# Peptides against a protein of PDB entry 4LZF: the designs that were tried, part 118

Target 1, 155 residues: chain A of PDB entry 4LZF
Amino acid sequence: GGRLVVFPNGTRKELSADGQTVKVMFFNGDVKHTMPDQRVIYYYAEAQTTHITYPDGMEVLQFPNNQTEKHFPDGRKEITFPDQTVKTLHPDGREESVLTDGTIIQLNPDGSKVIQFNTGQREIHTADFKRREYPDGTVKTVYSDGRQETQYPTG

## One batch from the design tools (peptide; made by RFdiffusion4, then SolubleMPNN)

Design b2_p22_8_s1 (from b2_p22_8, 15 letters changed)
Fold by OpenDDE base, seed 2:
Structure b2_p22_8_s1 (fold): chain B 155 residues (1-155), chain A 22 residues (1-22)
Amino acid sequence: as target 1 above (155 residues)
Amino acid sequence: SEAEVEEARRKIEEQERREAAL
């Protein structure tokens, strides 16, 4: 049979009969599960948030608003927002958001921004210009000094 | 155990920090 330990502060520890699962119910309502696969599932009662830690260093956070965050061992973070937008934070400082319509928004460490629209259009924002690239090969550039340039497809 | 209570406190503090960063 399993074992139950009750601590003076009200914390309870349950051990499975096989010893492979440990459940700690803290006095504040938090719950910690240690699983046979060595993952640790921590539930924050006040925040209603679940935090899973894996042996390889992967971490997963699940928030009550349906947001999910994955923290990878390489320092990359992946955030799935309630609207199902997925944002990836890279260790080099690059950020990439994939919208539900397939639009990709990239923020680069130098402050530049690239939007790849689902229509095949692309918009590039730098300190010096905003550029719109069209599927037909037309490119429109608006420079920071107010100049505008249009390059037409050759053909 | 005291270690389990300390871990609970650490986890709460970690959560509060994460919520403030969101």
Scores: peptide ipSAE 0.032, ipTM 0.656, DockQ to the pose 0.104
Fold by OpenDDE base, seed 4:
Structure b2_p22_8_s1 (fold): chain B 155 residues (1-155), chain A 22 residues (1-22)
Amino acid sequence: as target 1 above (155 residues)
Amino acid sequence: SEAEVEEARRKIEEQERREAAL
């Protein structure tokens, strides 16, 4: 059968009969679960935060405000905000945000920004211009010097 | 906050160390 170890400080350690599951209930209310799949689930009672670590190096953080963070082994981070916006931070410095309305915002390492609107319009921000691309193929560019250019779709 | 998680982990590791010393 399983075993329970009770420490003098009030911490309790529960071991499954197979030894594959370990539950530590700390005296402060924190809980650590070691699972058969080698996931380690930490629950921090004071912070009401769950932290899952995977054997591949992935980490998942769940905050009481409904924010979730995934830290991938490749160095990528994915943040799901309370409003359900998903932000991905790439190791190369690129950031991508997917808004609940379907808008995608990309921040590039070169400082450029691309917005893919849910309308099918695209806006590109660079040091030199803002460019709006329309689904019909029209492209409007506003340059940093104030010049404006409109490119019409070729029929 | 990542910092809150780090602090929380530190507390757990400290607790585990104390338990291992029992």
Scores: peptide ipSAE 0.052, ipTM 0.688, DockQ to the pose 0.182
Fold by OpenDDE base, seed 5:
Structure b2_p22_8_s1 (fold): chain B 155 residues (1-155), chain A 22 residues (1-22)
Amino acid sequence: as target 1 above (155 residues)
Amino acid sequence: SEAEVEEARRKIEEQERREAAL
């Protein structure tokens, strides 16, 4: 059978009969599950947050507002916001957000921003200009000095 | 907000450190 250990501080430790599952119920209401697949599931009672750690170094955080974070072993983070926007933080400093409408926003380490609209239009923001690229090949550039340029598709 | 997430993460990390000592 399983084993229950009760500590003087009120923490309880439950061991499965096979010894592969360990459940620790902390005195503060937190719970730690060690699973047969070596996942460790923490539940933080005060924060109402679940934190899963995997043997490969993957971590998954589930927040009470329905936000989910994945922390990859390579340092990449993927955040699914309550609105279902997915933001990826890359180790090189690049950030990408995918909105629910299909718009993709990229923040580059050089400070430039690229917006890929769901319409197929693309907007590029740099220190020197804002550029709008249209699906027909038209490109409109507004420079920081106020100059505007339109490049038409070469027919 | 991102700030709320960061605060929540900090609280979790602090809690994890406390519970790991248990």
Scores: peptide ipSAE 0.029, ipTM 0.678, DockQ to the pose 0.643
Fold by OpenDDE base, seed 1:
Structure b2_p22_8_s1 (fold): chain B 155 residues (1-155), chain A 22 residues (1-22)
Amino acid sequence: as target 1 above (155 residues)
Amino acid sequence: SEAEVEEARRKIEEQERREAAL
């Protein structure tokens, strides 16, 4: 059968009979669980946080406030906030937030911002202008110097 | 264990910073 090792400090180590599952229960309440698929589940008792590491370098963090973070091997991060907003951080510095209403906010490495509204309108923010694109093809631009331009759809 | 706890604390602080910036 399995093996249980009890250490003098109160830490316990449980091994499955096949040796493929190892569970360490630390004296402080922390738990380290190594699974047959080689994922390692850390539970931090004080923080009530779960940290799963995968052999491919994927990591998943689960916080007590229901925030979840995925750390991909390529350096991308995906954060699901308690409000269910999903933020993706790309290795190139691009950030994308998807709000619960379907609005998408993109922050680009050049400092520009793009908002794709759930209405189909799009707003682009750069150092030089703010531009609003409408579903009908109308485009309104307000430049940093205060100049305004409106482009109308050609019928 | 101590290093792992410290890493967990760091990650929580990073989370809190991200929430504050949201």
Scores: peptide ipSAE 0.026, ipTM 0.634, DockQ to the pose 0.054

Design b2_p22_8_s2 (from b2_p22_8, 18 letters changed)
Fold by OpenDDE base, seed 1:
Structure b2_p22_8_s2 (fold): chain B 155 residues (1-155), chain A 22 residues (1-22)
Amino acid sequence: as target 1 above (155 residues)
Amino acid sequence: SEEEIQQQKELIQEQEEKERAL
């Protein structure tokens, strides 16, 4: 059978029968689970937040509003928002958001932005222009000086 | 926020140190 230790401050420590799982229930309501695979699961009672640390350095945060954050060992961060939008922050400063409708928004370190719409249209934003690419091959460019250019598939 | 989580981690560490001292 498992072992239970009760501390004078009200903290409780439960050991599994095999000794591979440890559960600490702190006096403030926080809970720490150490798992056989060396994952550590923290539950913060006041914030109602779960924090999982993995032996490879990955971290997963689960918030009470259904937001989930994954922190990868390579420095990448993936945020799943309550609306199910997924935002990835890359170590190079690139950001990518995937919306629930399939639209992809890319922010590049140079300040440029690319939107891949679910309609197959693509929009490119730079310091000098905004360019819209249409599925038929038409390309419309609006320059920062207000000039507009349209390129047709046959032109 | 990540900052709020860091404060919570510090609180847990203090609690773990108290647990180890018992």
Scores: peptide ipSAE 0.031, ipTM 0.683, DockQ to the pose 0.177
Fold by OpenDDE base, seed 2:
Structure b2_p22_8_s2 (fold): chain B 155 residues (1-155), chain A 22 residues (1-22)
Amino acid sequence: as target 1 above (155 residues)
Amino acid sequence: SEEEIQQQKELIQEQEEKERAL
């Protein structure tokens, strides 16, 4: 059978019969599970947050508002928001957000922004202009000085 | 917040050190 150890402070440690699973229930209500696959699951009782650490250095955070964060060993972060938007933070400073409607928003390290709409339209934001590209090949540019240009697909 | 999680991690680490000393 499993082994239970009860500490004077109220912390409890449970060992599975096979010794591969360890559960620590801390006096403050926090819980730590060490699993056979060597992942460690922390539950923080006050914040109602789950934190999973993997042997490869991956971390997963689950918040009570249904936000999930994945921290990859390469420094990439993936955030799933409560609205199911997925934001990826790259180590180079690039950010990508995928909205539930299929719209993709890219923020580049140079401060430029690209929006790929689900309609096939694209919007490009730079320091010098905003440009809207339409599926028919029409391109509208609004420059920072207030000038506007329209390029038509038929010339 | 990420800061609140860090504080909670430190608390868990302190608790784990106490548990290992028992």
Scores: peptide ipSAE 0.032, ipTM 0.685, DockQ to the pose 0.182
Fold by OpenDDE base, seed 4:
Structure b2_p22_8_s2 (fold): chain B 155 residues (1-155), chain A 22 residues (1-22)
Amino acid sequence: as target 1 above (155 residues)
Amino acid sequence: SEEEIQQQKELIQEQEEKERAL
């Protein structure tokens, strides 16, 4: 059978019969589950937050506002916002946000920004210009000095 | 917030240390 240990402080430790599952219920209401797959699930009672740690170093955070954060072993972070926007933070400093409409916003380490619209239009922001690329091959560039250029696909 | 998570991790770690000392 399982084993239950009750500590004087009110903390309870429950071990499965096989010893592979451990549940610690802390006196403050926090809960720690150690699973057979070596995942550790922390529940913070006050913050109502779930924190899962994996043996490979992956971490998953679930917040009461429905935000989810994934911390990958490679240093990548993925944030799913309550609005279901997914933001990926790459170790190289690149950030990518995928909006619910399928729009992708990329922030590059050089400070440039690329927006891939769900319409197939692409917008590139640099220090020197803002460029709009259209699915037909038309490219409109607005330079920082206010100059505008339009490139047509058949010219 | 990452800071709130870190504080909560420290709190759990402190509780786990208290549990191990029992």
Scores: peptide ipSAE 0.033, ipTM 0.687, DockQ to the pose 0.194
Fold by OpenDDE base, seed 5:
Structure b2_p22_8_s2 (fold): chain B 155 residues (1-155), chain A 22 residues (1-22)
Amino acid sequence: as target 1 above (155 residues)
Amino acid sequence: SEEEIQQQKELIQEQEEKERAL
């Protein structure tokens, strides 16, 4: 049979009969669940947040506002916002946001920004210019000095 | 937010310390 230990502070520890599952119910309402697959599930009662740690070093946070954060062992982070936008933070400092409409926004370590619109248009932002690329091959550039250039597709 | 993550990590550490003290 399972074992229940009750501590003087009100914390409870439940051990499964096989010893593979451990549930700690802290006095503050927090819960730690160690699973047979070595996942550890923390529930923070005050914050209503769930934190799952995996043996490979992956972590998953689930917030009460439906935000989910994944922390990968390589240092990459993936944030799913309540609006279902997914933001990926790469170890090299690159950030990528995928909007629900399919628009992709990339922030590069050099400070440049690339927007890939769902229409197939792309906009590139640098210190020197903003450039809009159209699916037909037209490229419009607005330089920081106010000069504008349009390049037409060379047939 | 990253701040919320940090707060949660601190809370985890506190709870793990409490568990080890049991």
Scores: peptide ipSAE 0.030, ipTM 0.691, DockQ to the pose 0.359; fails the geometry check

Design b2_p22_8_s3 (from b2_p22_8, 17 letters changed)
Fold by OpenDDE base, seed 4:
Structure b2_p22_8_s3 (fold): chain B 155 residues (1-155), chain A 22 residues (1-22)
Amino acid sequence: as target 1 above (155 residues)
Amino acid sequence: SEEEVKKAKEIIEEQKKKEEEL
């Protein structure tokens, strides 16, 4: 049969009969549940947050505001915000946000920013300029010195 | 809010330390 261990501090540890499932109920209301697949589900009662850890080093955080964070073993993080925007943080410092309207915002390690609009327009922000690329091939550049340049598509 | 997530992360880190001390 399963085993129940009750500690003097009020923490309880439940072991399944097969030993594959372990549930620790901490005195503060936190729960640690080790599953047969070796994933560990933490519930932090005060934070109302679920934290799942996987044997491969994957971590999933579920916050009470419906934000979800996935921490990949490669160091990549994927954040799903309450508004369903998905932000990916890459180990190289690159960030990508996908908005619900399909707009993609990329932040590069060099500090440049690229916005891919759902309209097919693209905007590039650098230290030296802001550039708008249009689907027709028109490119408008506003330089940091206030100079403006328009490149027209080759007909 | 971002503040709620920050607070939750702080609580988690505090609770992890307490759990490691048990």
Scores: peptide ipSAE 0.117, ipTM 0.745, DockQ to the pose 0.890
Fold by OpenDDE base, seed 2:
Structure b2_p22_8_s3 (fold): chain B 155 residues (1-155), chain A 22 residues (1-22)
Amino acid sequence: as target 1 above (155 residues)
Amino acid sequence: SEEEVKKAKEIIEEQKKKEEEL
């Protein structure tokens, strides 16, 4: 049969009969659940946050505002915001955000920014210029010195 | 908000330390 251990502080530990599941209910309302697959599910009562840890080093955080964070073993992080925007933080310092409308925003380690709009337009931001590329092949560049250039499509 | 997430992370780190002492 299963075992129940009750500690003097009010913490409870439940052991399954097979020993594969362990549930600790802390006196503060926190819960630690160790599963047969060795994932550990923490619930933090004060934060109302669920934290899942996997044997491979993967971590998943679920916040009360519906934000979800995935922490990959390679150091990559994926954040799903309450608005369903997905932001990926890469170990090299690159950041990528995918908006719900399909717009992609890339922040590069050099400080440059690229926006891929759902309309097929692209905007490139560098230290030297902002450039807008249009689906028809038109390119507009505004340089940091205030110069403007328009390149028209061939045809 | 980002502040709520930050606060939640701080609470988690404080509680993890207390749970390791049990």
Scores: peptide ipSAE 0.123, ipTM 0.748, DockQ to the pose 0.817
Fold by OpenDDE base, seed 3:
Structure b2_p22_8_s3 (fold): chain B 155 residues (1-155), chain A 22 residues (1-22)
Amino acid sequence: as target 1 above (155 residues)
Amino acid sequence: SEEEVKKAKEIIEEQKKKEEEL
């Protein structure tokens, strides 16, 4: 059979009969579940937050405002905001945001920015210029000195 | 809010320290 241990401080530890599941209910309302797959599920009562840790080093945080954060073993982080925007933070300093309308915004470590619009237009921002690429092959560049250039598609 | 997430992370780190002492 399972075992129940009750500590003097009010903390309770439940062990399954097979020993594969351990549940600790802390006196403050926090809960720790160790599962057969070796994932650990923490619930923090004051924060109303669920924190899952996996054996491979993956971590998942679920906040009461519906924000979810995934922390990957490679150092990448993926944040799903309450508005369903997904932001990925890469270990090299690159950031990517996917908006609900399908727009993708990339921030590069060199300070450059790329916006891929849902219309198929692309915008590139650097220290030297802002460039707009159109689906028809037209490219418009505005340089930092105020010069403008239009490149027409080779038809 | 972003502030609520920050506060939640602070609470988690404080509670983890208390749980490791048990």
Scores: peptide ipSAE 0.118, ipTM 0.746, DockQ to the pose 0.817
Fold by OpenDDE base, seed 1:
Structure b2_p22_8_s3 (fold): chain B 155 residues (1-155), chain A 22 residues (1-22)
Amino acid sequence: as target 1 above (155 residues)
Amino acid sequence: SEEEVKKAKEIIEEQKKKEEEL
């Protein structure tokens, strides 16, 4: 049968009859639930946060404000914000944000930034210039020295 | 929101240390 262990500090440990499920209810209100698939579900009562760890090294954090963070075994992190914006942090230092309107923002390790607008316009930021590309093929560049160039589409 | 998440992470790290002591 299942087992219940009650510790002097008030912590309780429940073991399933098959030994595949273990639930620890800590005296502080935290809960640790080990599942048959070796997932561990932590609930931190003070933080009101759920933390799931997987055998492959993936981790999922669910915060009370509806933010979710996924930590992948490769070092990538994916953050879903309460507004449903998704930000991906890559191990190489690249960051990508996908906004709810379809805009994509890329931050590169060299400090450059690329914005792909949902309108089809693209904006590129470097140390030397800011460039706007339009769907019609027009390109406007503002250089760091204040020069401005416009390249018109070849008709 | 960002401050709340930061505080939550700090609490989690503190509680993890306490769980390792049990």
Scores: peptide ipSAE 0.115, ipTM 0.743, DockQ to the pose 0.891

Design b2_p22_8_s4 (from b2_p22_8, 16 letters changed)
Fold by OpenDDE base, seed 4:
Structure b2_p22_8_s4 (fold): chain B 155 residues (1-155), chain A 22 residues (1-22)
Amino acid sequence: as target 1 above (155 residues)
Amino acid sequence: SDAEVQQALQKIAEQEKRLAEE
């Protein structure tokens, strides 16, 4: 039922009997699978990388170092690093990294940085200051000019 | 790396084009 086409360059194309699955094995070792669900799975032999494209525009990259990248149709990218840190790049330029300990690091388009520590502390970095917010409501600010300010929670 | 992936994609695209011409 299936069909195998062998090209002069050594590339092979396998068609399933229903025609819904197509496997192209390129002469260089790359492989392209077109699946019944219209996913296209690319395997790049040299890079040992798998690239899946979905009909909705989603793309998934799997690297040999166990890094995974998801490219969402909305332009968002999600990178899972080998250490399992997850970094999200938003279309607006905002970046968010979630560390394995639960710490969240946000890089904002304005250049500011926000760290939400797993301790409940929050640190805000701007061009003008670094601010540490404590769970008890204390806020410590160190300004770029060296000035320091502590705001204590009011009862 | 992203660059390696892009190069690989380009290679595939070139191969696909060649296959379409055959």
Scores: peptide ipSAE 0.034, ipTM 0.643, DockQ to the pose 0.202
Fold by OpenDDE base, seed 2:
Structure b2_p22_8_s4 (fold): chain B 155 residues (1-155), chain A 22 residues (1-22)
Amino acid sequence: as target 1 above (155 residues)
Amino acid sequence: SDAEVQQALQKIAEQEKRLAEE
């Protein structure tokens, strides 16, 4: 059979009969599960947040507002927002957001931004210009000095 | 639309700010 240990402070520790599962219920309402696959599940009662740590270094955070964060061993983070937008933060400082409509927003380490619209249009923001690329091959550029340039597709 | 994209970016920034304050 399993074991139950009750501590003087009210914390409880449950051990499965096979010893492969350990559940600690802390006096403050927090819960820690150690699973047979070596993942550790923390539940923080006040924050209502679940934090899962995996033996390979992966971490998963689940927030009460339905936001989920994955922290990869390589330093990459993937955030799924309540509206199902997915944001990836790369170790090199690049950020990419994928919206539910298919729009992709990229923030580059150099400060530039690229938006790939679901319409096939692309917008590029740099220190020197904003550029809009259209599916027909037209390119419109507004430079920081106020100049505007339109390049038309060659038929 | 461009406005919808900007609103989405603002929403992301606000959500991240709330998490940093917790």
Scores: peptide ipSAE 0.017, ipTM 0.495, DockQ to the pose 0.050
Fold by OpenDDE base, seed 3:
Structure b2_p22_8_s4 (fold): chain B 155 residues (1-155), chain A 22 residues (1-22)
Amino acid sequence: as target 1 above (155 residues)
Amino acid sequence: SDAEVQQALQKIAEQEKRLAEE
């Protein structure tokens, strides 16, 4: 059968009969589960936070406010906010936010920004200009020097 | 910050890992 070890400090360690599952209940209320698939699940009682580590190096954090963070082995980080906005931070410094309405906001390492609206319009911000692209092919550009240009679709 | 929380949690996890291996 399974085995229970009780330590003098109050920590308890439960081993399954097959030895594949280990549950440690720490004296402070924290819990560590080692699963047969080699996932390790930490529950931190004070923070009410769950931290899962996977054998491939992936990590998942679940916070009590419903925020979740995924840390991928490639260095990418994905944050799901309580409002269900998803923000991805890429190793190259690029950031992408996907709003619940489908709008995508991209922040590039060079400081440029691209907004893809759910309407099909696109807005591009650079050091030199702000540009709005419309679904009909019209493009409006406002340059940093104040010059404005409108490019009409060629029929 | 989220980063500070994560670092703190990792330190706790390492301490707990050592304790659980005893």
Scores: peptide ipSAE 0.024, ipTM 0.634, DockQ to the pose 0.255
Fold by OpenDDE base, seed 5:
Structure b2_p22_8_s4 (fold): chain B 155 residues (1-155), chain A 22 residues (1-22)
Amino acid sequence: as target 1 above (155 residues)
Amino acid sequence: SDAEVQQALQKIAEQEKRLAEE
């Protein structure tokens, strides 16, 4: 059978009969589950947050506001916000946000920004210019010196 | 917040250490 250990401080430790599952219920309300698949599930009672650690180094955080964060072993971080926007932070400093309407916002380590609108328009921001690309092939550029240029589609 | 979670993680780690020493 399983085993229950009750500590003087009120912490309880439950072991399954096969020893593959361990549940620790701490006196402060925190809970730690060690699962047969070697994942560890932490529940933080005060923060009402669940933190799962996987043997490969993957971590998943689930917040009470319905935000989820995935921390990948390669250093990439993926945040799903309550509004279901997904933001990916890459180890090189690049960030990408995918909005629910399909708009994609990319922030590059060099400070440049690219917005891919759901309308098919694209806007590029650099230190030197802001450029708007339209589905018909028109490109409008506003340079940092105030100069403006419009390139019209061929055809 | 992430900071609050890290604090909670630290608290659990400390609790686990104490339990292991008992």
Scores: peptide ipSAE 0.032, ipTM 0.639, DockQ to the pose 0.193; fails the geometry check

